# Designs tried in a protein design run: peptides against a protein of PDB entry 4ASU. Part 292

Target 1, 270 residues: chain A of PDB entry 4ASU
Amino acid sequence: ATLKDITRRLKSIKNIQKITKSMKMVAAAKYARAERELKPARVYGVGSLALYEKADIKTPEDKKKHLIIGVSSDRGLCGAIHSSVAKQMKSEAANLAAAGKEVKIIGVGDKIRSILHRTHSDQFLVTFKEVGRRPPTFGDASVIALELLNSGYEFDEGSIIFNRFRSVISYKTEEKPIFSLDTISSAESMSIYDDIDADVLRNYQEYSLANIIYYSLKESTTSEQSARMTAMDNASKNASEMIDKLTLTFNRTRQAVITKELIEIISGAA
Target 2, 83 residues: chain B of PDB entry 4ASU
Amino acid sequence: FTFASPTQVFFNSANVRQVDVPTQTGAFGILAAHVPTLQVLRPGLVVVHAEDGTTSKYFVSSGSVTVNADSSVQLLAEEAVTL

## One batch from the design tools (peptide; made by RFdiffusion4, then SolubleMPNN)

Design b2_p27_5_s3 (from b2_p27_5, 19 letters changed)
Fold by OpenDDE base, seed 1:
Structure b2_p27_5_s3 (fold): chain B 270 residues (1-270), chain C 83 residues (1-83), chain A 27 residues (1-27)
Amino acid sequence: as target 1 above (270 residues)
Amino acid sequence: as target 2 above (83 residues)
Amino acid sequence: MITRENEEKATKEFQERVAAEAAARLA
């Protein structure tokens, strides 16, 4: 490589490093906000799931319709955030199919569709796009819940799969159950609850669904921003190392050129 | 007793004496060892009676209240404001 | 004609800039 080639490459990598550093700072700001907003959202979401955990709602074996909701976003450069969710979705879908269940998929965020479209296109009901540009709101979750309920797909039970935030350096892909109104109403464990009006139970279930979706979005967003911050930091470090290597190469090449020229001068071979 | 909205937590696993909630079927008080129940909230006043005798008032929008067999209570409102 | 003196100066300046960037990362 000529000195000119090395210089050009150095300039390019330095520009990449500047971009990745800037992206890191943006991700850090978004992470800080997401983490603050996650605190109440987690209490709220866990509270919504409490009924299902305590009632130990089970779906009868003869019921075959299962819904998988994968939660991520539209934006890349965040490490394994999307692939982790997709991997878990694939695993769950395969397990359910092996058990003789019918599986349908909802993707929250375009990245889920991009990963699973080729292999699972027939199982997709809907994909929600424009996720991740702005922090998710309860309104967003309500829209998703409403769309699901109005989809006409009469699922018996489902799974919502998302990345739960653990720390700035750690997230875990988790699954939480969702249940249809019929499944909740028919559960033996629900018999201990006082005379619940059918309309009340319907409204409760709809609200609960929105709550769980909202919770999952907040966990996902926090995990994503943290992962992006880490990814951009790593990219910046890698760029720095490459700059150092190229600088050494440049210096060596320059010395070689000078030495060659000196030898030519001394030898009279001009 | 847990009382939260999507954006704010008012009570997190707290011990309270009584919670008065506005439901679609009417306002009722949740006491210690209340029978398990599920209700949907209507816009109205929530009153929390703490064990120390203090009373806190909140205005809530839509939401839900759950009383479980283990006496745990989850009050979840879409919107809630301290009054 | 890149004189040896100019090359050494340029190399030193480049090394100093790289070192400064590395130091700024460790701070």
Scores: peptide ipSAE 0.000, ipTM 0.787, DockQ to the pose 0.007; fails the geometry check
Fold by OpenDDE base, seed 2:
Structure b2_p27_5_s3 (fold): chain B 270 residues (1-270), chain C 83 residues (1-83), chain A 27 residues (1-27)
Amino acid sequence: as target 1 above (270 residues)
Amino acid sequence: as target 2 above (83 residues)
Amino acid sequence: MITRENEEKATKEFQERVAAEAAARLA
């Protein structure tokens, strides 16, 4: 490689490093906010799931309609965040299909659609875009919940799949159940909750769905920003190492060129 | 007893004496060993009576309240403020 | 197996590094 080639490559890598460092800082700022906002959101979301856990709501085996909600975002450069969710969605869809169930899919964030569209296009009901630019709000979750409830797809049971935040270096893809109003109302375990008005239960279920979606969005966002920080940090480190190597190569090559020129001058071969 | 909004936690698995909640079917007090129930919140006053006799008041918007058989309670409001 | 303690430590260290880098750029 000529000195010119090395110089060009150095410049390119330095620019990449600058970009990745900048992206790391942006992700760090977003992560700090997301982590703070996740604390109450987790209590809120887990609280909403408590009923389903305690009541041990079971869907009858004869019920065949299943909804899968995958939660991610529109933005890349965050490691395996999107692929992890998509992988779990595929696995769940395959298991349900093998059990003879009908599966429909909702994607929160465009990346889910991008990954699954080729193989699962016929199963997609809707994809929500413009996810990840701003921190998710309860209003956003409510809109998604309402759209689901008004979609006309009468599911019996569903699964919401998202990345739960563990730490800056760790997330776990998890699945939480969602239930239709009919499934909840017909569950034997709900018999202990006597004299619940049907309208009350409907409203309750709507809140529960919104709550779970909100929770999943907050977990996903925090996980994503953390993963992006890590990815950009790794990219920056890799760039740094490459810069060092190329700099050494440049210096050696430069010295060789100078030496050659000096020899030519001294020898009169010029 | 858990009481939270999407943005704030007021109580997290706390032991309380009584919680008064405003529901669409009417205001009621949740005591120890209250029968399991599900209710939807209406805008109104929540009063939490701690075991030490301290009373805290909150204004809540919409939301839900769950009383489980194990005496656990989840009060989840879309918006809540301390009074 | 990443223990909770190890994760917390790693998180803190990472945050400190990021903060230091950010501070160095502002400086």
Scores: peptide ipSAE 0.011, ipTM 0.813, DockQ to the pose 0.013
Fold by OpenDDE base, seed 4:
Structure b2_p27_5_s3 (fold): chain B 270 residues (1-270), chain C 83 residues (1-83), chain A 27 residues (1-27)
Amino acid sequence: as target 1 above (270 residues)
Amino acid sequence: as target 2 above (83 residues)
Amino acid sequence: MITRENEEKATKEFQERVAAEAAARLA
């Protein structure tokens, strides 16, 4: 490689490093916000899930329609965030299919569709795009919930798959159940609850769905921003190492050129 | 007793004496060992009576309330403000 | 197995590094 080539490469990598450092800072800021907003969201979401955990709602075996909601975003450069969700979705879909269930998929974030479209295109109901540019709001969750409920797919049970935030260095892909109104209303474990008006239960379920989606979005966002921050940090370090290596190569090459020129001068062979 | 909105937590697994909630079917008081129930909130006043005798008032827009068999209560409001 | 304590420590250290880097840029 000529000195010119090395110089060009150095310049390019230095620019990449600047970009990755900048992205790291942006991700850090977004992470800090997401983490703050996750605290109440977690209480809220876990509170919504409490019924399902305590009631131990079971879906009858004859019920075959299952919905998988994968929660991620449109944005890349965040390590294994998207692939982890997609992997879990694939696994769940395969398991459900093996159990004779009908599986439909909703993707929250374009990356889910991007990963699964080729293999699972026929199972997709809808993909929600424009996820990840702004922090998710309860309004966003409500829109998703409403769209799901209006999709015409009458699922019996579902799974929402998302990355739960553990720490700045750790997330876990998790699955939480979602249930249809019919499944909840017919569950034997719900018999202990006082006579609930059907309209009340419907409204309750709508809130529950929105709540769970909101929770999943907040967990996902926090996990994603943290992962992006880490990824950008790693990229910046890798760029730094490459810069160092190329700089050494540049210096060696330069010295070789100088030496050659000096020899030519001294030898008079020029 | 847990009382939260998407953006704020008011109570997290707290012990309270009574919670008055506005529901679509009417306002009711949740006491210790209340029968399990599910309700939807209507816009209105939530009153939390703490064990120490402190009473706190909140306005909620909408949401849900769950009373479980284990006496746990989840009050989840879309919007809530302290009064 | 990353223990909770180790995660908290790592989180704190990372946050401190990020904060330091941010401060250095503002400075």
Scores: peptide ipSAE 0.017, ipTM 0.809, DockQ to the pose 0.013; fails the geometry check
Fold by OpenDDE base, seed 5:
Structure b2_p27_5_s3 (fold): chain B 270 residues (1-270), chain C 83 residues (1-83), chain A 27 residues (1-27)
Amino acid sequence: as target 1 above (270 residues)
Amino acid sequence: as target 2 above (83 residues)
Amino acid sequence: MITRENEEKATKEFQERVAAEAAARLA
């Protein structure tokens, strides 16, 4: 490679490094906020799930309609965040299909659709876009919940799949159950609860769904920002190493050129 | 007893004597060993009576309250403020 | 499998690095 080629490559990589460093800093700011907001959101969301865990709500085997909600975002450059969710969705869909269930999919964030479109396009009900530019709010979750409830798909049970935040360097793709109003109302385990008005139960279920979605969004966002920080840090380090290598190559090549020129001058071959 | 909004936690697995909640069907007092129930909140006052005799008041907008068989309670408000 | 101790250490180190870079950008 000529000195010119090496210089051009150095310039390009240095530019990439600047971009990745900048993105890392942006992700860091978003992560700090997300982590702070996740603390109450987790208590809130886990609290909402307590009923379903304690009641051990079971869907009868003869019920066939299952909904999968995958939670991610629209934005890339965050490592395996999207692929992890998609992988779990695929696995769950395959298992349910093998069990004779009908599976429909909702994607929160455009990346889920992008990954699954080719293989699961017919199973998608809706994809929510414009996810990840701003922190998710309870209002956002309520909109998603409402859209789901109004979708006309009468699922019996479902799964919400998202990345749960563990630490800045760790997340885990998890699944939480969602249940239809009919499934909750008909569950034998719910018999211990005092006679609940149907309207009350409907409203309760709407809150529950919104709560779970909100929780999943907060976990997902925090996981995504942490993963993006890590990804951008790794990219920056890789760029740095490449810059160092190319700089050494540049220096060696430059010395060789100088030596050659000197020899040519001394030998009179010029 | 857990009492939280999406943005704030007021009580997390705390032991309390009594919680008064505003439900759509009326005011409801949750005491120890209350029968399991599900209710929806209406805008109003939540009063938490601690074991030490202290009373805390909150205003809530909407949400849900769950009383489980194991006496655990989840009060989840969309919005809540300390009064 | 990253042990809890190793994870905490790595987390702290990462946070410190990010904070240092942020400070350097604001100076």
Scores: peptide ipSAE 0.000, ipTM 0.812, DockQ to the pose 0.013

Design b2_p27_5_s4 (from b2_p27_5, 14 letters changed)
Fold by OpenDDE base, seed 1:
Structure b2_p27_5_s4 (fold): chain B 270 residues (1-270), chain C 83 residues (1-83), chain A 27 residues (1-27)
Amino acid sequence: as target 1 above (270 residues)
Amino acid sequence: as target 2 above (83 residues)
Amino acid sequence: MITEENAEKAKKEFQELIAKKAEEELA
């Protein structure tokens, strides 16, 4: 490589490093906000799931319709955030299919569709786009819940799959159950609640669905921003190492050129 | 007893004496060892009675209240404000 | 805990991306 080529490459990598550093700072700011907003959202979401956990709601084996909701975003450069969710969705879909269940998929964020399009396109009901530019609100979750309930797909049970935030360096892909009104109403463990009006239970189910979606969005967002921050930090470090290597190469090449020129001068070949 | 909105936590696994909630069927008080129940909230006043006799008041929008067999209570409001 | 492995994978993917971009700019 000529000195000119090395210099060009150095300039390019330095520019990349500047970009990745800037992106790291942006991700860090978004992460800090997301983490603060996740604290109440987690309490709220876990509270919403408490009934289903305690009631141990089971779907009868003869019921075959299962919904998978995958939660991520539209935005890249966040490590394995999207692929982790997609992998879990694929695994769950395969297991359910093997059990003779009908599986439909909802994607929250365009990246889910991008990953699963070739293999699962026929199973998709809807994909929600424009996710991840702004922090998710309860209103956003309510819209998603309403769209699901109005989709005409009468699922018996479902799974919401998302990345749960653990720490700045750790997230875990998790699954939480969602249930239809019919499944909740028919659950034996709900018998202790028999005096509940059908309209009350319907309203509760709808509200609970929105709550769980909201919770999943908040967990996903926090995980994503943390992962992006880490990815950009790693990128910046890698760029730095490459700059150092190329700088050494440049210096060696320059010395070689100088030596060659000196030899030519001394030999009278110039 | 857990009382939260999407953006704020008021009580997290706390012990309380009584919680008065506004439901669509009317206002009722949740006492210790209340029978399992599930209700939806109407906009109105929530009053939390602590074990020490102190009371706190909140205005809530829509939401839900669940009393489970283990006496755990989840009060979840879409919006809530301290009064 | 899948977190360290995922971090390494993310690191590797980004290294590959940087390498690819570097090659494209040299090309």
Scores: peptide ipSAE 0.013, ipTM 0.795, DockQ to the pose 0.011; fails the geometry check
Fold by OpenDDE base, seed 4:
Structure b2_p27_5_s4 (fold): chain B 270 residues (1-270), chain C 83 residues (1-83), chain A 27 residues (1-27)
Amino acid sequence: as target 1 above (270 residues)
Amino acid sequence: as target 2 above (83 residues)
Amino acid sequence: MITEENAEKAKKEFQELIAKKAEEELA
């Protein structure tokens, strides 16, 4: 490689490093915000899930329609965030299929579709795009919930799969259940709840779904931003190491060129 | 007793004496031994009576309220403001 | 006749030139 080639590579990597550092800072800011917003969202979301945990709602075995909602985003450069969700979705879909259930998939974020389209295209109902540019709002969750409910797919039960935030260095892909109105209304464990009007229960379920989706989006976003921050930090460090290596190579090459030129000068072959 | 909106937590697993909630079927008071129920919130006034005798008032938009068999209560409002 | 002094001077000048070019490409 000529000095010019090495210099060009150095310049390129330095530019990449600048970009990755900038992206790290942006991710850090978004992470800090997401973490703050996750605190109330978690209380809200966990509160919504409390019914399912307390009532121990079981789906009858004869019910075959299962919905998988994978929650991620459209944005890359965040480590294993998307692949972890997709992997669990695949596993869940396979397990459900083996159990004789019909499985349909909803992707929140285009990355889910990008990963699963080749293998699971026929199972996709809808993919929600433009996820991750802005922090998710309850309105966004409501739109997703409404679209799901209006999709015409009458699922019996479902699974929402998302990355739960643990810490700045840790997330865990988790699954939470979602239930159809019919499943909730028919659950034996729900008999202890006083005379619930069907309309009330329907509305309640709509809120519940929106709440759970909102929660999952907030967990996912926080996890994603944290992972992106880490990924960009690692990229910046890797770039730094490469810069050091190339700098050494540059210096060696420069010395060789100088030596050659000196020899030519001394030998008069110039 | 948990009372939260998507963006704010008012009570988190707190012990309260009574919570008055506006529901579509009417306003009712949730006491410690209230029977399990699911309700949808109507826009209106929520009144929380704490064990220490303090009363807090909130205006809520829509949402849900759950009273579980274990006496846990989740009041989840889309929007809520302290009054 | 290339004297040792001229060779050292040439070496220094060349090193400076390379350093300058390297700086120009890195800026």
Scores: peptide ipSAE 0.000, ipTM 0.794, DockQ to the pose 0.005; fails the geometry check
Fold by OpenDDE base, seed 5:
Structure b2_p27_5_s4 (fold): chain B 270 residues (1-270), chain C 83 residues (1-83), chain A 27 residues (1-27)
Amino acid sequence: as target 1 above (270 residues)
Amino acid sequence: as target 2 above (83 residues)
Amino acid sequence: MITEENAEKAKKEFQELIAKKAEEELA
């Protein structure tokens, strides 16, 4: 390689390192905020799920309509965040299909659609875009919940799939149940709650859905920012190592050129 | 007893004597042995009576309240502020 | 768990994306 080639490569990698370093800092700031906002969101979301855990709602086998909600974002450069959710969505869809269920998919974030479009395009109901630029709000979750409820797809049960935040270095793709109003109303285990007005139950379910979506968005966002921070850190380190290697190569090549020129001068003067 | 909004936690699995909640069907007091119920919140005053006799007041917007058979309670408000 | 394979794929995609952006900024 010529000195010119090495210099060009060095310049390119240095620029990459600057970008990755900047992105790391941005991701770190967003992560810190997301983690802080996740604390109350987790209590809120887990609180909303408590009913379903305690009631042990079961969907009858004759009910065949299943909804899968995958939660991610529009933004890349965050490691396996999107692929992890998509992988679990595929697995769940395949298992449900094998069990004779009808499966429809909702994607929160454009990346889910981008991964699954080729293989699952016919199963998509809707994809929500513009996810991940700003921290998700309860308003955002409410909009998603409302759109789902108004979609006209009368699912019996569903699953929301998202990355649960564990630590700055770890997330786990999780699944939480979603139930339709009809499924909740007809569940035998809900008999202890039977003296509930139908309008109250409907409104309750709307809040429950919004709550779960909000929770999943907060978990997903925190996981994503953490993963992005890690990815950008790794990229920056790799760039640094490459810069060091190329710098050594540059110095060695330069010395070789100088030596050759000196030998030519000495040999030509003889 | 858990009381939270999307952005703030007021109580997390706490033991309380009584919680007064504003619901669409009317305000009622939740005691330790209250029957299981699901309710939707209306904007109004929440009063939490602690076991030590202290009383805390909150204003809530919309949301839900769940009383389970095991006496666990989840009060989840869209917005809530301490008074 | 982030599998090594997924990490390598993500790394490669990232490198390609950055290379493309770098080329666009240098043009």
Scores: peptide ipSAE 0.013, ipTM 0.807, DockQ to the pose 0.012
Fold by OpenDDE base, seed 3:
Structure b2_p27_5_s4 (fold): chain B 270 residues (1-270), chain C 83 residues (1-83), chain A 27 residues (1-27)
Amino acid sequence: as target 1 above (270 residues)
Amino acid sequence: as target 2 above (83 residues)
Amino acid sequence: MITEENAEKAKKEFQELIAKKAEEELA
């Protein structure tokens, strides 16, 4: 390789490193905000799920319609964030199909569609795009919930799959249940609850769905920003190592060129 | 007793004496060992009575309240402010 | 299309409404 070629490569890698470092800083700032906003969101979301855990709501086996909501984003460069959710969605869809269930899929974020479209295109109801550019709001979750409820798909039970934040270095893909109004209203375990007006129950379920979606978005966002920060840090380190190697090669090549020129001068070979 | 909005937590698994909530069917007080129920909030005043006799007031927009068989209560408001 | 601008405006209007109602309940 010529000195010129090595110099060009060094310049290119240094530019990549600069971009990666900048992206790391942006991800760090977004992570810090997401973590702060996740604290109340987790209490709120876990509170919304408490009914389903305590009532032990079970869907009858004869009910066949199942909905899977995968929560991710549109943005890459965040390690295994998208693939982890997609893997869990595929596994769940396969298990449900093997059990004779009808499965429909909703993707939150374009990356879910990108991964699953080839194999599961017929199962997709809708994909929500423009996810992950801004922090998710309760309004965003409400829009998703409303779109789902107005989709005309009368599911019996569903699953929301998302990455739960554990720490700056750890997340776990989790699944939480969602239930239709009919499933909740017909559940035997709900008999202990006082006479609940049908309109009240409907409205309650609409809030519950929005609450769970909001919670999942906040967990997903925090996990994603943390993973992106780690990925950009690793990329920056890899670039640094490559710069060091190329610098050594440059110095060695420069010495060789100088030696060759000196030999040519001494030998009189023009 | 848990009382939260999407952006703020007011109570997290706290022990309280009574919570007065505004519902679409009317305001009711949640006491210890209240019958399990589900309700939807209307915009209005929430009053939390602590065991020490202190009273806190909040204004809520909309949301839900759940009273479980184990006496746990989840008050989830879309928007809430301390008064 | 819920534009971010409309969502922020709606949020602000709602917060103002809550603040006004809170003041009315305290009066």
Scores: peptide ipSAE 0.033, ipTM 0.824, DockQ to the pose 0.079; fails the geometry check

